# Peptides against a protein of PDB entry 3S8F: the designs that were tried, part 40

Target 1, 157 residues: chain A of PDB entry 3S8F
Amino acid sequence: VLTLFVAVPSLMTAFTVAASLEFAGRLRGGRGLFGWIRALPWDNPAFVAPVLGLLGFIPGGAGGIVNASFTLDYVVHNTAWVPGHFHLQVASLVTLTAMGSLYWLLPNLTGKPISDAQRRLGLAVVWLWFLGMMIMAVGLHWAGLLNVPRRAYIAQV
Target 2, 166 residues: chain B of PDB entry 3S8F
Amino acid sequence: DEHKAHKAILAYEKGWLAFSLAMLFVFIALIAYTLATHTAGVIPAGKLERVDPTTVRQEGPWADPAQAVVQTGPNQYTVYVLAFAFGYQPNPIEVPQGAEIVFKITSPDVIHGFHVEGTNINVEVLPGEVSTVRYTFKRPGEYRIICNQYCGLGHQNMFGTIVVKE

## One batch from the design tools (peptide; made by RFdiffusion4, then SolubleMPNN)

Design b1_p10_7_s1 (from b1_p10_7, 4 letters changed)
Fold by OpenDDE base, seed 3:
Structure b1_p10_7_s1 (fold): chain B 157 residues (1-157), chain C 166 residues (1-166), chain A 10 residues (1-10)
Amino acid sequence: as target 1 above (157 residues)
Amino acid sequence: as target 2 above (166 residues)
Amino acid sequence: FLEVYERLLA
């Protein structure tokens, strides 16, 4: 129980970001419990990417609790589950945040705004990346639960 | 304007933080429930047992693979397994069906994995430390041991076999 | 999370 309190700072950080998003959405005219979500700038890859990263990070964070739990870690340790967790944390949140940051940074560094074509392409890239990461992560987690080992090219299952 | 914005942000943060804490307790409850009602994957931690990796090959219960399987009771065995670069000894490990097997696993060199397919046996093997795993094979046959911890150039080919006899 | 939990309990 005490060990799980390690998750508190991370949760606080994650949900403060969520709070910021809600505030932003409401400032943009969103109302109600979910209306603020629709009001967010989903047409901007610099926004969409890190948000998708956050969404991927949620199950990853839950997995972190599993991995840190003595009894549950025995089930998943050194199985395909672990790479699945990593890909949600690093290849999803971190990578997508970096990608999103790039979509913001490059226009600012060059002084040139992103074209509409580039914007649309960027959206396609981040959504496809997210989709791919989710498919892979689900597969890895599932395989891990079926006792498929990591760092091995063969498995009985 | 700034004051209003700050107040609004604070309200949202409080809500989300409350949700966060609630979820934390839910997770704790789920773990507790699993521990209380589900025995699969719940393996009690054993006492830390140490061994000298520099002498484990020369003396002690791991020194002779032919003597690695020790009957400790009518239907109980202890198997002293050495995981090394790049294999396991003894290989194969022969044990009877239905017997309680206590694996005592250590390494003379680097960290290895001991993952037995078809079972829940999956432990890391550290030099200087003895990993203890208890298992009863209910089905006869061959069970492959896989190293699931990178241990060097031959890691991917590091396999062993447990033969369970009727 | 719930799906994982259910799988672990199966």
Scores: peptide ipSAE 0.017, ipTM 0.792, DockQ to the pose 0.283
Fold by OpenDDE base, seed 4:
Structure b1_p10_7_s1 (fold): chain B 157 residues (1-157), chain C 166 residues (1-166), chain A 10 residues (1-10)
Amino acid sequence: as target 1 above (157 residues)
Amino acid sequence: as target 2 above (166 residues)
Amino acid sequence: FLEVYERLLA
């Protein structure tokens, strides 16, 4: 009935997380409108992974508003658009958050810190994952707008 | 120090919250603008019509594929389509070019999709409900119907054809 | 516009 109002708590949550990031960045010496972003620990895959997930979640969230729209859903429903959306939500945000959690959790559970080589490899993995996911998601959304159906191996384009 | 930190956090939260609300309105405005300027091609929601899926094959307008295409006016037709595991009937669906076609689609078994390539026809078909879609084919030829809702082991092979005649 | 908003919220 009022499905679009789901966007309200979602946005509140997202921007609350952003507020926490800004606070953390400023505590780390970042100043100005964007300086706090540079001050965040981009050398730690446990941090980078979920943040990249959040970045992927932005267009995904926008798509969520589209999908929740009564009228616009008729355009995108059961097209490749839908997989594009939830790959941003699940395969980006959730998966990258899980990956980031592992980069933090495993060293703590085992008592063994990750080596510098492992750290660099981890960074490479999460960035490549993000890049690949963005390419895939853009492709799926684009295909969906071209009326490519989901759950089908053949399409008109 | 802790008090100052809390105040700082609250300030950031308030700022981002205000931004979030602003963005919400921006998104709504953009959607509204899009709908206002690009309303063509949107399929309107049909009226809810019910049917008994257990008897739809035996009686009624869906029972005989040979009688599925009904002329309701000089340039108007109603086509009663069944989506089932795993195909469509009638198949092919033959309709004239330029005629207004009202598709009445239902299912005797499970949920299926009815996606017609080259058109904006894309609806789910639920047992017990009748999906109604109105469309006019401007170009003659063959249009493939694709099931885009998983319906079982044969889902990937579930296709139909609409033949538009001159 | 009200109609559009109602549709979006439904």
Scores: peptide ipSAE 0.006, ipTM 0.784, DockQ to the pose 0.074
Fold by OpenDDE base, seed 5:
Structure b1_p10_7_s1 (fold): chain B 157 residues (1-157), chain C 166 residues (1-166), chain A 10 residues (1-10)
Amino acid sequence: as target 1 above (157 residues)
Amino acid sequence: as target 2 above (166 residues)
Amino acid sequence: FLEVYERLLA
């Protein structure tokens, strides 16, 4: 009950952020239903990182609802599914947001912009992290569905 | 103009909130559908039963591993299992193929897991509570019990075996 | 998500 209750404001927050992104994209010249996405500053790791985190958070959030369901939780509880969920929520959203925050915070604190090389490196790091996290998360969720237990080094599968 | 900008933002927010609400209903519908159509094979939670973890080893149905398997009907058994640091008793658990087995599982010490490979049996075992799981083994053989809840230094080596006899 | 859902129901 509590999880489902928390899901509502979380969704509202998420979509509010999405609305802000849409507005920003449209201000940057994006048009149409999806054109605003392309207009967003994808060349800035301070932007890309948290956005990728949010993207990873979507399936994680959906998984949270699954975990809160009595019948579905029976299937996934204490399997590799749960770590998969956690990694999407923490290692994706929180970690990427932290990474992105650094790319915003440090230049603002020092008054010095990041170099182009640093920017490119940052983008590489963020995208690679996201890719790796998605691979791991998918693997963990899949393993969980195959009844691979968490907190165990062995599995029948 | 700040006012115009605020109105625009509000419009987008309303749209996304509407989408959010729609998605919420979709998720609820999917869950409802699952609950309505895919409940077969799920072991429901039984009645909450309590036991004193400090005396469960000395008295009661869990006290003697040799008496742990109780025939309650022609093709029905109750197995009183203790999950402890770090193992299970009885071990092995011997049950006949095709019989309905009611596992009554509790712990004398800390929280453990009771995950039986090859089955959908996967429950947590709490001291002071009795976990009840009903299952019928259709295939003979050995089924490994795995502890999937951290219970101490020997957690990774905590295994049991269910032997299903023809 | 749908794919995962289908797998859960399998």
Scores: peptide ipSAE 0.017, ipTM 0.773, DockQ to the pose 0.296
Fold by OpenDDE base, seed 1:
Parts: C-alpha cells; structure tokens; sequence
Structure b1_p10_7_s1 (fold): chain B 157 residues (1-157), chain C 166 residues (1-166), chain A 10 residues (1-10)
C-alpha cells in the first residue's frame, strides 16, 4: 500500500494535464461528456503528438504500479513485460512529446509556419508511431505474461 | 473573467483528481485481491543471505559441482548453483521428479539472471548475495535455464539445463 | 487467457 503512494504524484500530474485538455476543449466549443475531445485541435501535430504520448502513458503508468508491487513484480520482472512498460513511457510519451515540441518550436524559432503538406506528414508520422508503439507494447506485455524472458533471443511459449 | 475561469479550472481539476484517487484505490484493490486469493503462489523474500564472491568458487557448498545437489530430506533437496560468465554450475542440474527443490544461487563475478523455462523461477543473481528459490517439478524432462540479465559479451549464449528424472 | 492464468499460478 505504501509503495502505491509513489504513484500519486504521477497520477496527479497526468490528470491535471487531462483537466487542462478538457478545459481547452470546452473553450473551443466542445459540450457534453466527450464533446470536448472532438473540439481539440487534432489537425495540429504539435498537439496530437504529446496527447498520443499521454494516452500511451496511461497503460504504462498502470503497469508501473504493477512493476512497483513487491508481489506482482515476481511475475513480470525481467520478462518482456518490462520492455513493454518502458516503451510506452519512453518511446511513446517522451518521444512523442519531443516530436510535438519540435512541431511547435521550429516554426516559432524560424518565424515560418509549416506547410500544409508538412502538417499532414507530421500527423501521419505521429499516428503511425503511436500505432506501432501500441502494437509492440501489447505484444510485449502479452509475451511477458507468457513468461518470455527479457534480454533473451529464445523463449518457450 | 479570470475569476470564473479559475473556478472552472478548479472544478475540472477536482474531478480529475477524484478520478485519480479512485484509480489508485482500484489498483490497491487489485493487488489486495491478488494477495488474498493467490497467497500460495507468493514466495516471500526471506532473509538476505550473504556470501563472499571472491572465495565462493574455492570453498563452501558452491565449490564442488559434484556435491551441489544435497538431499536434505526424504523428498527434499538443496541445489547450490553458480551463475557465472558464461554459464551455470552444475550443468546439468539433476533432480528427481516430485521432490521439493531449494535452489541456492549466487555469482562469483557479475550480476546474472536465473530464468527457468516452463516454471515461475525467475530471479536475479547478485555477487555476494544468495538467491533462494523453492520449486517442485511435477513433470520430468529438461528445463532450460536462461540468463535474462545482461552480463557481458557471452550473455546471449549463457544457458543451463535442469534435468528432472522420474 | 486460461493458459496464462494457469502458468501464473503454477
């Protein structure tokens, strides 16, 4: 129980970001329980990338709680579960946030807006990246539960 | 209106914080449920046992692989295993089917893994520390030991075998 | 799922 309290600051941070997104969506005209999501600027890769990163971070964070559990760690430790976890955290949230930051930063530094073609390409890149990360993460977590070892090229499954 | 905006933001934050706390309780409940229903499968950490990695190859129960398997009871054995760069000792480890096996695993050099395929045996092996794992093999055959902790250039080829005899 | 569950409990 005490170990799980370590997750509180992370959860607070994540959901504070979510709260900000909801507020922004509602300011943009979104209504209802989910209408605010549709109102967010999904045509901007600078927005989409970090949001997708956050979405990937959710199951990763849940997995982090599992990994931090003394009991449950016996099941998942040094299996494919672990790489599945940190790929959601690093390759999803961190990487996509960095990508999104560049889509904002470069136009601001140069004073030149991105072209429509660049914008569309950016959207494709971040969505494909996210999709690939999710497929890999699900596979790794599943393999981990099947006792596939980490840092090994062979496994009995 | 800045004041109205602050109130609105606060309301959303409170809602999401409540959700956060709820999720925390869900996770705690899941862990509690697992512990309550699956206690038989939980191996306690036990007491930390230490050994000198610089002498473990020369003296003590790990020194002679021919004496690594020790019968401690009618159907109980202790197996003293060394994980080293790059293999396991003894290899193969021969144990009888249905016997309770206590593995005492340590390393003379660097950190290794001890992952036994087809079982829930999966521990890290640290120099200076003895890892203790208890397991009963119900089926005869060969079980491969895999090192799942990077230990050097030969890590990928570091395997052992447990032979369970009828 | 059942197979995984059995493995986890084995």
Amino acid sequence: as target 1 above (157 residues)
Amino acid sequence: as target 2 above (166 residues)
Amino acid sequence: FLEVYERLLA
Scores: peptide ipSAE 0.016, ipTM 0.806, DockQ to the pose 0.227

Design b1_p10_7_s2 (from b1_p10_7, 5 letters changed)
Fold by OpenDDE base, seed 3:
Structure b1_p10_7_s2 (fold): chain B 157 residues (1-157), chain C 166 residues (1-166), chain A 10 residues (1-10)
Amino acid sequence: as target 1 above (157 residues)
Amino acid sequence: as target 2 above (166 residues)
Amino acid sequence: VLEVYNLLLS
């Protein structure tokens, strides 16, 4: 139980970010329990990318608690579960945040706004990345639960 | 107004913090549920046993692969296994079906993995430490041992076999 | 080098 409390600071930080998103959405006219979500700028890849990263980080964070649990870690350690967790944490949140940052940074650095075509392409890229990452992550976690080993090209199942 | 904005942010933060705490308890509940329904899969860590990796090949129970399988009871065996770059010894490991097998695994060189397909045996093997795993093979046949911890250039080809005899 | 190739890339 005390070990699980290690997650509290991270959860506090993560949901503080969520609070900022809610505030932003409500400033944009969103109302109600979920209306603020719809009001967020989903047409901007610089916004969508890191938000999708955050969404992927949720199951990853849950997995972090599992991996840090003494009894449960024995089940998942050095199985495909582990890379599944890492891909959610690094290849989803970190990578998508970096991608989103670039969609803001590059136009700002060059002084040239992105075209509408580039914007649409950017949206396609980040959504496809997220979709692919989720498929892979689910597969890896599933395989891990079936005791598919990590760092092996062969498995019984 | 900055003051109004700060109050609004604070209110949202409080809500999300409450949600955060609620989720923490959900996770605890999920762990408890997993333990309650999958108790057979939980193997606690044993007592720490140490060995000198520099002499483990020359003396002691791991030195002779021919003496690696030791009967300790009517239906109990201890198997002294070395994981090394890049393989396992003895190989194959021959044990009878239905017997309680205690694997004592160590390494003379680097960290290796000991993952037995078709079983819940999955441990890291550290030089200087002895990993102890207890298992009973209910089905006869061959069980492949896979190294799931990177140990060098030959890591991907590091395999062993456990042969369970009827 | 050849051994490394055979081990890792074959």
Scores: peptide ipSAE 0.000, ipTM 0.786, DockQ to the pose 0.018
Fold by OpenDDE base, seed 2:
Structure b1_p10_7_s2 (fold): chain B 157 residues (1-157), chain C 166 residues (1-166), chain A 10 residues (1-10)
Amino acid sequence: as target 1 above (157 residues)
Amino acid sequence: as target 2 above (166 residues)
Amino acid sequence: VLEVYNLLLS
């Protein structure tokens, strides 16, 4: 009940953020249906990280609804599916948001801007983190659907 | 300028909210489709059944492993299973192929899992409650029971076996 | 596919 209750506000919030991104992209010269995406500051890890987190949140959020559904939860409960969901929501969304926040917060707090090398390294870190998390999440969800249990060192497949 | 900006933001918000609603219906439709096509594997929840975990080992249907498998009909059995730290009782559980098996599972100590490999049997076992699972084994052989709920130091080694006889 | 069916739906 609680999950489904918060699902709608969460979706509204997420898409409101997307609306803000579209507005920002269009202000930066983006045109067309998708041109605003390219206009966003993809050279800034403080921006890229939380956006990648949001992208990971899409399947994770959908999975949350699945996990909260009685009949579907029977299929996925205590399988590798559940850790897959967690790694999308916590290890991807929350972690990447924290990374992005760090790339913004530290320069502002210290008064020292990040170097170009640090910026490039930051971009590499968040993209590689996202890639790794997506690979792991897909694998865990797949394994879960194949009834691989969580909290077990063995698998039936 | 500020008013124009707010109006523009509102327009984008309206668009994305509309998209959000559309996606909500898509998700509902996908769930409905999944339920419609995958209902065969759904085990309905039974009524809440309670048992005293402090006496379940001494009296009642779980007390004697030799009496754990009870024939309730021509091709129907009830199996009273204890999940404990760290194993299952009886072990092995012997049932005939093709029979409808009702597992009545409880725990005398802590919460355990009851995950039967090769099947969709996967339930948590709570002390003081009886987990009920209905299943028919179509293939003979050995099915391993795995605890998928952390239950202590020996959790990783907590296994049981169901032997399905022809 | 059959194995998945048996695992999840049987």
Scores: peptide ipSAE 0.022, ipTM 0.778, DockQ to the pose 0.204
Fold by OpenDDE base, seed 5:
Structure b1_p10_7_s2 (fold): chain B 157 residues (1-157), chain C 166 residues (1-166), chain A 10 residues (1-10)
Amino acid sequence: as target 1 above (157 residues)
Amino acid sequence: as target 2 above (166 residues)
Amino acid sequence: VLEVYNLLLS
């Protein structure tokens, strides 16, 4: 009940953030229905990291509603599905947001901008992290649906 | 200028709120689809039943593994299972093929898991509570019981076996 | 395709 109650305001907040991104993209010259996305600063790891985190949070949030369902929980509870959900929420959103925060915080604290090499490396790290997390999350969710148990080193599948 | 910007932001917010509502329906549809495709995985919750974990080993239906399997009807059995650190009793659990089996599972010590491979049986076992699961084994053979709830240093080696006889 | 691109992603 609590999860479902929180789901609505969380969705509203998420899409409000998306609205801010659209506005920013359009201010940067983006046009059309999706042109504003391309206009966003994808060359900045401080931007890319938290945005990718938000993208990973979407299926995780949907999964949260599934996990909160009494009927569906019997299918997924204490299977590999649950760690998959956790990694989307914590290891994706929270971790990527933390990474992005560092790319903003450290230059501001030191007063020195990051070098171009550091920027490129940062982008590589963030994108590779996201890709790896998505692969793992999909695998864990799939395994969970195949009744692979949580907290066990063996499975019948 | 700030006023114009504010109004523009509000317009985008309204659009995204409308989109959010649409996506909500999509998510509900996906949940419905999942429910429809995984109906066999639903195990109804049993009536709340409590026991004293400090005495469950000494008295009652869980006390004697030799008396754990009770025939309650021509094709019905009740099996009283203890999950403990680190194993299950009785072990193996022997039941006939095609019979309706009611598992009544509890723990004398800490929380354990009761996950039977090849089945949809997957419940947590709490000290002081009795977990009730109903299942009919259609195929003879051995089914492994796995503990999927951390219960201590021996958790990873905590296994049991259900033997289904023809 | 180009027109769609210009319309949606310009």
Scores: peptide ipSAE 0.000, ipTM 0.758, DockQ to the pose 0.018
Fold by OpenDDE base, seed 1:
Parts: sequence; C-alpha cells; structure tokens
Structure b1_p10_7_s2 (fold): chain B 157 residues (1-157), chain C 166 residues (1-166), chain A 10 residues (1-10)
Amino acid sequence: as target 1 above (157 residues)
Amino acid sequence: as target 2 above (166 residues)
Amino acid sequence: VLEVYNLLLS
C-alpha cells in the first residue's frame, strides 16, 4: 500500500521550510553552518512560535514513521506513545503555528504594533509552552514504551 | 536580484530535499534492520476472520461463557472472549500456567480494546472481526484486561481478569 | 526484502 511513502510529502514540506529559514538567516547576516540560526529573529514570538513547532514536529515525524510501520505499531499502538506523538504534531506544531500566526495577524489587522511588554510575554508563553510540551511528550513516549495504555487512568508501571 | 535570490533559494531547497529523502531512507533502513535482526518477535497479522456481531451472543463459540475455554491440545487452549459495553466474558478467564493460549476476541457492539497488563497482548477488537492473539503465561497470578479504546460512558471501568493457575 | 517491503511499505 506504500504506507510509509505518505511521509515523503510531509518531510519535503518540512525541510523546504527549513531551507527558507536558512535563506532568511543568511540574508540577515548569518554565516557558516550554524550562524544563520543565530541571525534569525528570535525576539519575535510570531517567528519563534512556529519554529518551535517545527522542532517538535521532527521527533513527531520520526514517530509517525514508527507508528505507520506494521510491526512497530504493534508495540506502540494504543499506548501512551500515541498521545505523545500527536501532542508533538497537534499541540506543538499546529498550536504554536496558530499562536505565531496571531502574533503576526493581530498587529496587522489593528494597525498597531505589539508593545515590548506584550512581545516579551509572548516569547515567554511560547517557550514555556514548548518546554511543557516536550516534557509531556518525552514522558508519554517513555510511558508508552513501558506499555502504559492510552485512554486508561491506570497502569501497572 | 530577484533571479539571483530565486536561484539561491532553489539551491537550499534542493539540499534540504536531498536531506529529507536521505532521512526517510535512514528511517526505513533502521526499521528494516530491526526486523531483520529481531524476526522472532514479529507477530504475523494473519487472515481476517469475520463473524456476525448480531448473532455472536446467541450462536457460536462466544455464546456460552462456560464453554469459552476450549482445550485444543495437551498444553494448548483456545479462549473465546467477548469484549462488550462494558466488560469482558468470560470473566475471569481461567487458564493454566505454561499453556499456549489462543485468544479469539470479538465484540457484539462497538470497538473495544484488549490490553492485558504484564503481557504484550494489546489489540483492538472490532465488531464483525475476530482478533487472534497467542500467548503463554509463564507466571501464575491475575492479569488485568484493560479497554484502551473509548467505547462509551463506562469505558473507564471496563476491566477483565485473566487468572493463570499453576 | 520483499517481506520487509510488504510489512513497512504496504
């Protein structure tokens, strides 16, 4: 059925976005293999949010390949592993992208720039969200490997 | 200037696309390696076995919980289990230690889960389909069956027990 | 190889 090949378009899209980020960073004066990363606008929550979402999407995508594998899915299916996966995909990438979009959209719609306080608060929210999601995701994946079931309030472990 | 920028973007895109493709193959290779080195742990999906969920309670091997455990060999048993809203039958499921148990699990109503704690038994149970799982209990005791697929208001309390006797 | 293909890609 070519199930794993479904991952190809997503990977292509994700890394194309990464390419755009590299280009942007280099346009902003970044040099070298990693210097372009530092040159990106990390002071803007509209930028930081979706980028952090993309970072969460990386392990989530890898997990997606695992979940799509017939053999490996037997191990992880309906365990805490699965919620760990989609929290990286939905609660991280989608949610953070939405948050970032709002940080861009609202100032443009109102014609008023966000205050410095709002900007700083936004950065804090985005980073804390990402941190919390990563902690939860790691925990869920770990629990899943220990055969903790999903949709259950009890576990042997 | 726009043309130059376009070419630069394309160069980066090509690089990252190549990386993307490479990573895909790495993942596939890792999975393939795992399968090649750990073939003993692979459980075949088997053939799809179908039943009529509307009659499974009245006719057939699932109809009588008292006859659910069938000895098929000297140390082999088949257990016909129903997962229903909200429980399992038979309950408890009593099987001997060290015997090869073939669980035949189906549902008369909605989709349920069949997760046995302390084991690698974890399957979804679909109405109209029979889930087949083979397992040998090495340790005596009680093993809890947990429904890990949402099936209604009583889902969280849907438990069963497998009692393994010496 | 075919078995791996069937398990992973189908």
Scores: peptide ipSAE 0.013, ipTM 0.799, DockQ to the pose 0.066

